# Designs tried in a protein design run: peptides against a protein of PDB entry 2AUS. Part 184

Target 1, 323 residues: chain A of PDB entry 2AUS
Amino acid sequence: ADIKREVIVKDDKAETNPKWGFPPDKRPIELHIQYGVINLDKPPGPTSHEVVAWIKRILNLEKAGHGGTLDPKVSGVLPVALERATRVVQALLPAGKEYVALMHLHGDVPEDKIRAVMKEFEGEIIQRPPLRSAVKRRLRTRKVYYIEILEIDGRDVLFRVGVEAGTYIRSLIHHIGLALGVGAHMAELRRTRSGPFKEDETLVTLHDLVDYYHFWKEDGIEEYIRKAIQPMEKAVEHLPKIWIKDSAVAAVAHGANLTVPGIVKLNAGIKKGDLVAIMTLKDELVALGKAMMSTQEMIERSKGIAVDVEKVFMPRDWYPKLW

## One batch from the design tools (peptide; made by RFdiffusion4, then SolubleMPNN)

Design b2_p23_1_s4 (from b2_p23_1, 12 letters changed)
Fold by OpenDDE base, seed 4:
Structure b2_p23_1_s4 (fold): chain B 323 residues (1-323), chain A 23 residues (1-23)
Amino acid sequence: as target 1 above (323 residues)
Amino acid sequence: SAAEEERRRRYFEERYRRYLEEE
């Protein structure tokens, strides 16, 4: 999420009509909820699915989805996309994750050896998904971006770890324990980050949501529930973006592929096959799609399909048809 | 044991909170 992407401008004269659309910061509360994502502090105990069901009950919603399963005993950052934003979770599933873990060693190991061995697990590791995973159980590589040891207390090792999506910390700890020669297990785990969602002022509990919904419905105070729900655009902050002309928005909102002439500006470093967010000039999410061109091809070409549109989020009527 | 799991949970919560206060 922290990757600063350069923005390349193709059309510096492109303007946007302020009367069209609903920018993320200017949505009425009902519309904000319909296009919202909660940065939930998932408690230990319930499944991620049970927590989503509770949010639906608390907020009187028809649909919601989570940005990546946490095991029942695992707490922390669980993005929950609401209503019309539910499908934005597809942007969060491949996003990097951070955890704080407590590893318990099954024998005594010198601290220097613990530090040395854990450092060797930074980089590429080979994992097999557990039986309970919906992911096809094949051996796969995953990246461990960093391991930071926070504390060593005898056989208990507290550490922070940044990982590629679908890295199993339980499996990582098992392999660290094997490499140490004594064995180990995951005692505790908290997720501290899921892509753009982290432990910050936007993190809310289920209890907060109950209270904030009550303040809105009974007292007419929308401020708390508004702050507790992030705009769906937050869930795509980590993706490369393509900003389009007002004249292209309605076509994309109808499910048309984005063509090169519709592009106003774009991030550098887009590759063919990348998941990209198609944005308005007001930073509204129109759609997610697959890049059919690189950034360079989108700059150099005058025509062609730039993005194969996979999922539209924007309503068809927010921008006029200009064709 | 359940008591050992609870001790480890408390240790994790206390140590993690302290870490957040030191940052």
Scores: peptide ipSAE 0.210, ipTM 0.823, DockQ to the pose 0.877
Fold by OpenDDE base, seed 2:
Structure b2_p23_1_s4 (fold): chain B 323 residues (1-323), chain A 23 residues (1-23)
Amino acid sequence: as target 1 above (323 residues)
Amino acid sequence: SAAEEERRRRYFEERYRRYLEEE
């Protein structure tokens, strides 16, 4: 998520009409909620589905979805996409995750050995999904990006771990325990990051949401609930982006594929098959789609389908039809 | 034991908070 992508400008003369659309920072509060994502601090106890149901009740919403299941006992960062933004969770499913974990060893192991063995688990690991996973219980590879040991206290090992989506920390700890020769289990787990969502000033509790919604509805104070809800565009910050002309926005919002002439600027390093975010020149999310060309092909070609549009977010009426 | 689980939970909460203060 922290990889700064170069922006290549294809059309430096492209302008945007300030009267069209609703930039993320200029949405009326009701519209902001309709296109919102909450960086929720999920408490331990409830399921991620129960928490989503609670948010829908608190905020009087019809639809919401979460950016990746946390087990009941696991706390921390749970992105919850609201209403019209619900489908943006698709962008978060493949995103990297970070956790802080407490591993308990079933025997005494020298600290140097703990450190050495845990370092060997950085990189590609083989995992079997747990029984409760919707994923078929086949062996699969997952990347561990980093393991940082924070503290070793006898048999208790506190560590931070960055992982590929769908890496099971419980399984990782089990395998570390086997490699140490004594066995281990996951004592505690908190998710500290889910793609662009992390533990920061945007992290809110269910209680915060109750209070902030009350302040808005009863006292007319929208500031708190506005700050508690991130624009849906936050949920795509980690994706490669393509910015399009105002004249192309309505077509894409109607579900038309993005063609090369519609591109104003784009990130470097897009490959064919990548999930990309199609943005306006005001950084509004129009749609998610699959890149049909590389960045280089999108620069060099004058015509063709650049993006196969899969999920439209922008309403059809925010920009005029100019075709 | 439940008591050991509670001790580990407290340890995790205390150490995790310190970790957040050091970042």
Scores: peptide ipSAE 0.230, ipTM 0.837, DockQ to the pose 0.841
Fold by OpenDDE base, seed 1:
Structure b2_p23_1_s4 (fold): chain B 323 residues (1-323), chain A 23 residues (1-23)
Amino acid sequence: as target 1 above (323 residues)
Amino acid sequence: SAAEEERRRRYFEERYRRYLEEE
């Protein structure tokens, strides 16, 4: 997620009107909330759906959605997209995840063997989805990007793990336990990262949200609630981006596909079929869509559909209609 | 047992906090 994507400039003379749109840093507090994402520290106990319902009650919201289910007993990073930003969670579903897990072994195993076997689970693994999953119970390959053992205390193994979206840590631990010959189970799990959302100064609790909303509504202090809510653009930081001309923004905001002449700059390495974020020159999210061309094709071609627009976020009136 | 689960929960919370302090 931290890989700086190269930016290729197609039109170096393109300017943006400062009077049009609402850049993420310049949104009034009400508008900031309408296009917000909370980096929530989900407590253990409640479901992800219950937590979303509580946030809606606390912040007096009509709509909200989460960027990927955490089990009731699992704590940590749960991105919660608010109101008009609710659909941005689609960008977070395919994003990589990091966890800290406590594995409990069902027998004694030498530390050197634990380390050796866990290292073998880095890379591609075959998983079967659990019975309770809405996903069809077919064998599927998933990537384990890294396993880092933090501590071994007898039969308890604390480790950090980076995984592809939809990797089941409980299943991983079960298979590690089988490979060790003694069996194992997941004792504790915390999610430490979900794409661009991590454990940092933006992580907030449900209690923080109660207090910060109170400070805003009763005391007129908006600073805390403003800081507690990230702009929806944060939820697409990990995606490849295409920046468009001011003259193309209103058309895309009305649901028109992005054509090649509308592109000002774009990230390198876009492939046909990739999920991409369409941005203004002020780094406002206009829409999500499917790339219909590679980066190279978008540079070389003078015309054609570059992006099939799937989800519009920007209001139709932020930029003037120039067609 | 519930007591063993609670001990493991406490261990995890304490050790996880230390992990965040070491980063």
Scores: peptide ipSAE 0.195, ipTM 0.817, DockQ to the pose 0.858
Fold by OpenDDE base, seed 3:
Structure b2_p23_1_s4 (fold): chain B 323 residues (1-323), chain A 23 residues (1-23)
Amino acid sequence: as target 1 above (323 residues)
Amino acid sequence: SAAEEERRRRYFEERYRRYLEEE
């Protein structure tokens, strides 16, 4: 997941005006919140929707959205995008996920057999979405990137699993149990990663948010709430990026498609149809869009639509209109 | 049972914590 994407430079002479825009680390606290994402440690018990509603109350927000549902009983990494950043969740929904799970077996199985069978579930698996899912209950293929057994204690198997977005760990455990011949169920589940969001120093609880908001509002201390909220640009770190000229920023911020002449640098390996992040030279998120060209086509062509802009995030006035 | 669920929860929390301390 931390594969550094190669950066190809098209215009090595392109400069950026330091007076334009608001780089992620230079936003005033109110603006930082408006363009923020919380790496929330969701407690077990509440729904993801209830937790988002609580965050909105705690931080006095009009809008927020989460980067992929966790079941009520599931804890851990829930990215919550705030206010103007709310729609950045579209970048997080397709992102890979990691979990730590406790599987309980319904019979005794030799440890060597557990290890062998679980290893066979790495790769492509066929799943049916559960009844409670908003997703249509069609059979679908999903990728299991890795399974790492952490501990086996009799009938309890603790394991780490990396999966494609929308893989149901409960269904995976059910199928493992069938393959073992004894049956199994998911006893506990924690999400440890959602794309660029992981268990690190940025992970915060609902209690932390209450305290940090009070420190800001009552004591005038911004430091804690500033650290508790990540810039929205964090939510696109896993996407391929295209960096654009200052002269192209205002047009894209007005909803114009990105044309090839506006590109300064870009990641290698972009394919037609990929979701891409359009960035300024100060690493500010301008918009998300669909690539209409490959990286190679964007390098070789002098003109044409490079990105079909789907969602603008940057305000129209951060950069001047230069067209 | 509720008692079995609580035992599994405690096991998960303890073993997961140890795993984080070893990495």
Scores: peptide ipSAE 0.274, ipTM 0.854, DockQ to the pose 0.855

Design b2_p23_2_s1 (from b2_p23_2, 16 letters changed)
Fold by OpenDDE base, seed 1:
Parts: structure tokens; C-alpha cells; sequence
Structure b2_p23_2_s1 (fold): chain B 323 residues (1-323), chain A 23 residues (1-23)
């Protein structure tokens, strides 16, 4: 997720009209909410769906969606996309996740053996989805990016773990326990990261949202609710980006595929089939789509479909039709 | 960020210890 992507400029003379669109920093509060994502601290107890339903009631919203299910007992980072931004969650589903986990061992194991065995679970692991998951119970590989042991207290092992999307920490802990020979279970789990969303200053509770909405509606103070809601563009920070000409924005906002002449600049390392974010020169999210070319092909070619546009976010009227 | 994560991790462990001591 922290991959610094090089930016390749294709058209260094491309300018943007400051009168067109609504950059993330210039959205009125109502429009900011319509294109918002909350970095929610999900409490333990409720389902992710119940929490989304509560946010909709608290903020008087018609639609919202979450950036990947947390089990009822699991707390922490749950991105909740609001209203017109609801569908941006598709960018967060494939994103890497970080957790803090408490593993309880069912027997005594020397600390050095715990450390050695847990390090062997870094890299590719074989998992079967749990019975309760909507995912077909087929064996599949998943990446464990890192395991960092934070504390060992007898049979309790506190660790941080970075994983590929759809890795089951409960299953990981079960397999670690088997490898240690004593067995283990997951005592506690908290998600500390979901792609670009982290346990930082943007993390807010349901109580914070109640208070901040009250301050806005009753006291006229919008500052708190504005800070509690991130622009939808935050939810695509981890994706490769393609920045387009002002003349291409309205066509893409109408659902037209992005063609190579519309590209101003792009990230390096785009592959055919990658999920990409189509941006304006003001860093506004226009659409998500599937790359039909590599970065190199988008540089070298003068024509063709660069991106198959799958999801439009920008309204059709923010930019004029220039065709 | 790492310090905040480590703090939250310790709070989880402490809570879990307290829950076990009360059981």
C-alpha cells in the first residue's frame, strides 16, 4: 500500500480550468458528505452492516457501504463510504490489511520457538475460508507480508500482521498453534489498517459522529464533521492513477472509456487488467476502471482504449462537454 | 503510527488479562 509510484508526464502543457469541478479541498460541507469516506473505529459487538446502518441514521444518509467486513467481535479500521461515494469501497476490497492480534497458546512453548515458527508464516500460506464466510471453501494461497511480535507473556502472544485481502487471521493463528505443537486460538483481533486508512488522527467513533453531527446541525459548527469525513479520493490513494485532460472529463463522467489522447500523466507500473483511478488535473476522482494497456503502451501509443470505465463517481455537469 | 498501534495493542492485552482475572 505504501508503494511510491513514479508519475510519468505525457503532456506537460496541459492546463486545467479552475472554474470547473469541485476539488476535494473546495467542496461545500453537504457535497463533501456526498463524496465522503469515514475512517470508522468499529466497536466490538455489532456487525459491519449494523454499524453502516447506524452511520446512515446518525448522519441522515440514504446510502453507505463499508470497505471490507469485520466480524462482530473484531474492532478497528472500517472505512465507510457515503452516498455518491458508496461504490468507492470496491477499491478497498482488494487492498492489504493490517491487524493486531492476541493469540492464546494451549500449552507452554519456549519464546525462541514461538519467534522462529511465527517467522516461517511470513510469505505465502495456504488457507481454507471459514464456514461462516460467503466465499467458496476452496483451498487458496494468501500472502502474509509481515509478522511482528509485540509481546510474549507466557501463553499470550501479541503480534502485528500485514496480510493480503481475504486472509483469515483466525485460520493463521490456528495453523501457528498446530506448528507449535500445542494448538492456539484467536483471543482478540483489531484491524489497524485497510489500504490507505490507518489508525491515525482521522479515525473516529460512532459517538464522535453523533457529537459532530449535533455540533453541525444544532450549533452551526461544520469543522468537526468536515474533519471526521475524508474525501472519496482518499479511498483510491493506493491505486495507480491516470490524470486526464479537462476535455476528456465529461466524456468519462458520461461512462465513455478513456482513450490514450485524454491522458496527461500517469503512474508507472500499470499492467493490463489493473484497477486504476481516473483523476482530473485537480486530483478529483472521475471514475474507476480496468487498465486495457500497460503504462508503457499508454506512453507509446497515440490511440486506443486505455481504460475500460467500470464505475463513474463524478457528476456529468461538473465539467463541460468539450466534444 | 507504530507507537499508536503498539499502545492500542498493549491496551488489548491488558483488557484481556483483566477479563481473565475476573472470570
Amino acid sequence: as target 1 above (323 residues)
Amino acid sequence: LDEKIRRRAREILERHRAERAAA
Scores: peptide ipSAE 0.093, ipTM 0.744, DockQ to the pose 0.869
Fold by OpenDDE base, seed 4:
Formats: C-alpha cells, sequence, structure tokens
Structure b2_p23_2_s1 (fold): chain B 323 residues (1-323), chain A 23 residues (1-23)
C-alpha cells in the first residue's frame, strides 16, 4: 500500500500565482517531453542501456537515463527519464521494486514446505552482489517486504516479491533453493513495479513509442505521445515532499539551499539525511535535495538550511526573482 | 492492478510450461 504521507501546513495563507511556472498537466508537448519519464515495458533481450539508446533515437533526444538496471533477460517496468528530467532517476534508484518471478526447483518438495520456507525469507536478508555488478562485492543487508506465492505447479513456483532497491532476486531464489534442500534457479523474472511506476495504463512498449512519435510528427496528433510520457513529478511521488513559497522558487532554481522561511507545507516523518523533493504550490518539481533537518525541526525553527539542494530541475525563469 | 499482475504471472507460467513441453 502506498502509505499516504501526512502533510503538515506551516503557512496556511500562502498563495501561488497561476501565471508562474508550468504545472505538470499544463506543459506544451515539447516541454512535457523535456521534463518527461516513460514507464517503459522493457523487452527481454536488450540491456537497459541499449533500450535507453533506442528511446533516444526514436524520440530524437540528446539525453535519457533509466530508473534502475534490468538484466538483459529481465522484462517489465523500466522508468526512462528524458532530457532535462534525466537526473530524476536519482529518486528511482533507491525506490522499492516489485517482481514476478518463476522459480524452478531442482527436486520435488511438498507445497507446505515451499510455503513455510519462502515465508522465512520475508524481512531482512544478507546478500553478496554478483561479480557483474559495478557495486563493491561487500555483504549487504536488504529488505524483502513481502513474498506472495501465486501458484505452485510441481517444481515451478510463481511468486510476487516486493524488495528494497538492489535486492538480487536470482540470489534470493538460489538461497530459497538451498533452504529447501533441493536447489533452485530463476527461470523467469519480470519487474512489475519501480517505485511509483507500475504495470498500469501508463506502461508502453518500444513499438508504441515508434507509432506515437510518428502520429505526432507526421499526423500532428500529440495525444498518444503525451499519454506515453509521464511528467517528471511522477518519478518523485514516493519521496517526502516540501512545498515552498513562490518567492523561494527562483532562488532554489538558481541552486540556493532551501531555508526554513521558504517552507509552506511539508510531509511528516522527514529525517535528517533523507532525499526530499522540493515542490511548488502547483506540484512542480523544483529540485531534489538532502534534508538537513527533520520535519519537527523544520516546523520549530524560524531559520536555517532545511534542504541542501543537490539537483535543480526547474528552469530559472519559470518564477520571478522576488529578492 | 493486482488482477493484471496475476494475469501476467499466469501467462509467464503457461509460456514456461509450453517451452518445457516442446523441449
Amino acid sequence: as target 1 above (323 residues)
Amino acid sequence: LDEKIRRRAREILERHRAERAAA
């Protein structure tokens, strides 16, 4: 369940000028693409980098990045952030992920034992990154949020699994197989969720993108390509948010740190060190940054740096300088 | 969403069964 974060209002009188900025639903198609994220159905076969390169070619883009690598053989949800939104992938890399996996057992195991052992793998697990990972091969703890067995057919176990970012499902299946005493391997894997991106109506193929780009460029029909691209704000829905005054937007857009007086409202439960999204009152993403205060400190303090701004997304001219 | 995931999951299993029966 997407836990709705409580919103604490600090300034209930703060208004926003409707003439300033470009809300996610009001961007012209070219601007929408510049600040877009595609919920791509990655096919099996290509690498995530090859797929990003193909999207850049299909849509005539200079820059794009993906919200967390899928192995070549793995299909499903690959968020691809476009152009000026490319760095929003920073919000998606640490995001939780869901997969549907098919595990093949190397021997016969009673269904009750399969269910019991797989339940023991919910919670904290110790994993060693595979050799192919650019990550240093240090032992690391990862969370398995849930395992739901969908079907058991002899030696084939179909399950849904929710995991912390960088959990290796192949390694999980290997360890389940060892715990069952017969061994196991990953027969198939599909990613069904990456943070806020799911197998919903926003999921599109590479073929869809070819067709939708053609309909826009040759037929003048922007509707399909507009629907195929999500606003970059979608990629931060899972983050804690801080909403700022119109008078603070241009400063943050110039790379200034967010100070406490600029805060209008914020999510509960922000901790020092958390990645946070700085938003306008029109739900436009201004920047990503590191919280320098807790939610409580941001409420109680009258001054100080609330957020260390790491990455600006908003153009400097969308809001006027009011200082 | 849960029904779509379950449908996709069944399709995966059915395809895998078909691939194993053809091998």
Scores: peptide ipSAE 0.092, ipTM 0.754, DockQ to the pose 0.906
Fold by OpenDDE base, seed 2:
Structure b2_p23_2_s1 (fold): chain B 323 residues (1-323), chain A 23 residues (1-23)
Amino acid sequence: as target 1 above (323 residues)
Amino acid sequence: LDEKIRRRAREILERHRAERAAA
């Protein structure tokens, strides 16, 4: 999420019609909910699926999905995509994650040794998925971006950890304990970040959602529920983006692949095979797709398929059909 | 953001200490 991406402008004269579409900040409340993502503070106790079911009941929704499972005992950042935005979770599943973890050591270890050994777990690590995971139990490499020890109190080690998607903190702690020679277990875990979603002012509880929905339905006050729900575009902030002409929007919204002439601007560093977000000039998410060209190829070429469109989000009627 | 994370981390540690002292 913290990757600053350069924006390369291909067409500096491209304008957008202000009457077309619904920018993320200009959606009526009902439409905002239909294209929303909640930055939920998942409580400890319930499963991520139970929490999604509760949100559906609270907000009277037909569909919702979460941006990556938290275990029942794990609290914190759970992005929940709503209704027509439900499929945007596919952008969040591969996103990096941050946790605060409490590790309990099974023996006494000098602090200097704890610090030294935990530093060795920064970088590439080999993991096997736990038995309880729906993931095939194959050995795989995962990146630990950073480990920051916050506090050491005897056998209790409190730390912050940034990891690649699908890194198991429980397994990391187990391996740290083995490397320390005394063994260890995960006493507590909280997720503090999932891609662009973090512990900020957008983080809301299930209780907040109950209250805010009540204020809207009973008192006519939409402000709270509007602030509690992020636009679906938030869920793609960490992806490389391609911004397209108004004339290309309706075609992509109908499921047509993005061709090079439709591109107005794009992020640097797109590679063939990357997941990319196709955006309007008003920063509306049209679709997710697979890049069929690099950034450089999309600049240099006059024609060809730039993006294989995999998931359309924008309704077909937000922009006029210009083909 | 870092201070919010650090506060939450301290709350976790203190709760865990309290739970062990009550057991």
Scores: peptide ipSAE 0.092, ipTM 0.737, DockQ to the pose 0.944
Fold by OpenDDE base, seed 5:
Structure b2_p23_2_s1 (fold): chain B 323 residues (1-323), chain A 23 residues (1-23)
Amino acid sequence: as target 1 above (323 residues)
Amino acid sequence: LDEKIRRRAREILERHRAERAAA
């Protein structure tokens, strides 16, 4: 998520009309909810699906979706996209994850050996998805970005781990236990990060949501529920962005592909086939799409399809048709 | 044993959360 992407400006004279659209921080509360994502602290016990169903009941919503399953026993960061933002979870599914895990060893192992072996699991690992996963049980490579041991107490190893999306920490711990020669199991797991969502001031519980919704509906206090819901644009912060002219916004909002002349600025390092966020000059999410060009091609070319628009989020009426 | 480990894991995870929020 923290990949600082350079911003390349193609049109330094491009202005935006302040009267058009609804910038993320200026949405009326109802509209903010319609385009919202909750950074939920999922409790241990319920499934991610049950938690989404509870949020829908608490907030009186028709639709919601989560940014990547947490097992029933796993707590922590579960992004829940609301209503019109529901489809933004597609941006979060491929995002890296961080966990804090407690591994229990089934035998005594010297601390130095624990540290050495766990460091060998940084990098590429081979995993088989668990039986309960909706994913086909084929062997697959996954990247472990880092393993940081936080505490070792006898047979209990507390560690932080950054992983590629769809890495199974339970399987990682099992393999570490095998490599240590004593076996191990996952005693506790908490997800501390899911792409741009982390344990910060935006993290809220189900109880917080009940209280904050009550404060809004019964007491007329919007502040708490407003802070508890992030704009959908938060869910795409980790994606490469392309910012477009006001004149291109309505066309893209109608499902037209983004053409090169519509680009004002873009992130460096976009490759053909990348998932990209199409943004207004006010940092509003218009659509997600597949890059049909590299950043360099989008700079050098005067014409052509830059992005194949897959999912529109912006309403068609936020910007005028200028065609 | 499992409940004690889970309690300790929660307490440790909560401590590490607090430490990270203060860092």
Scores: peptide ipSAE 0.028, ipTM 0.633, DockQ to the pose 0.056; fails the geometry check

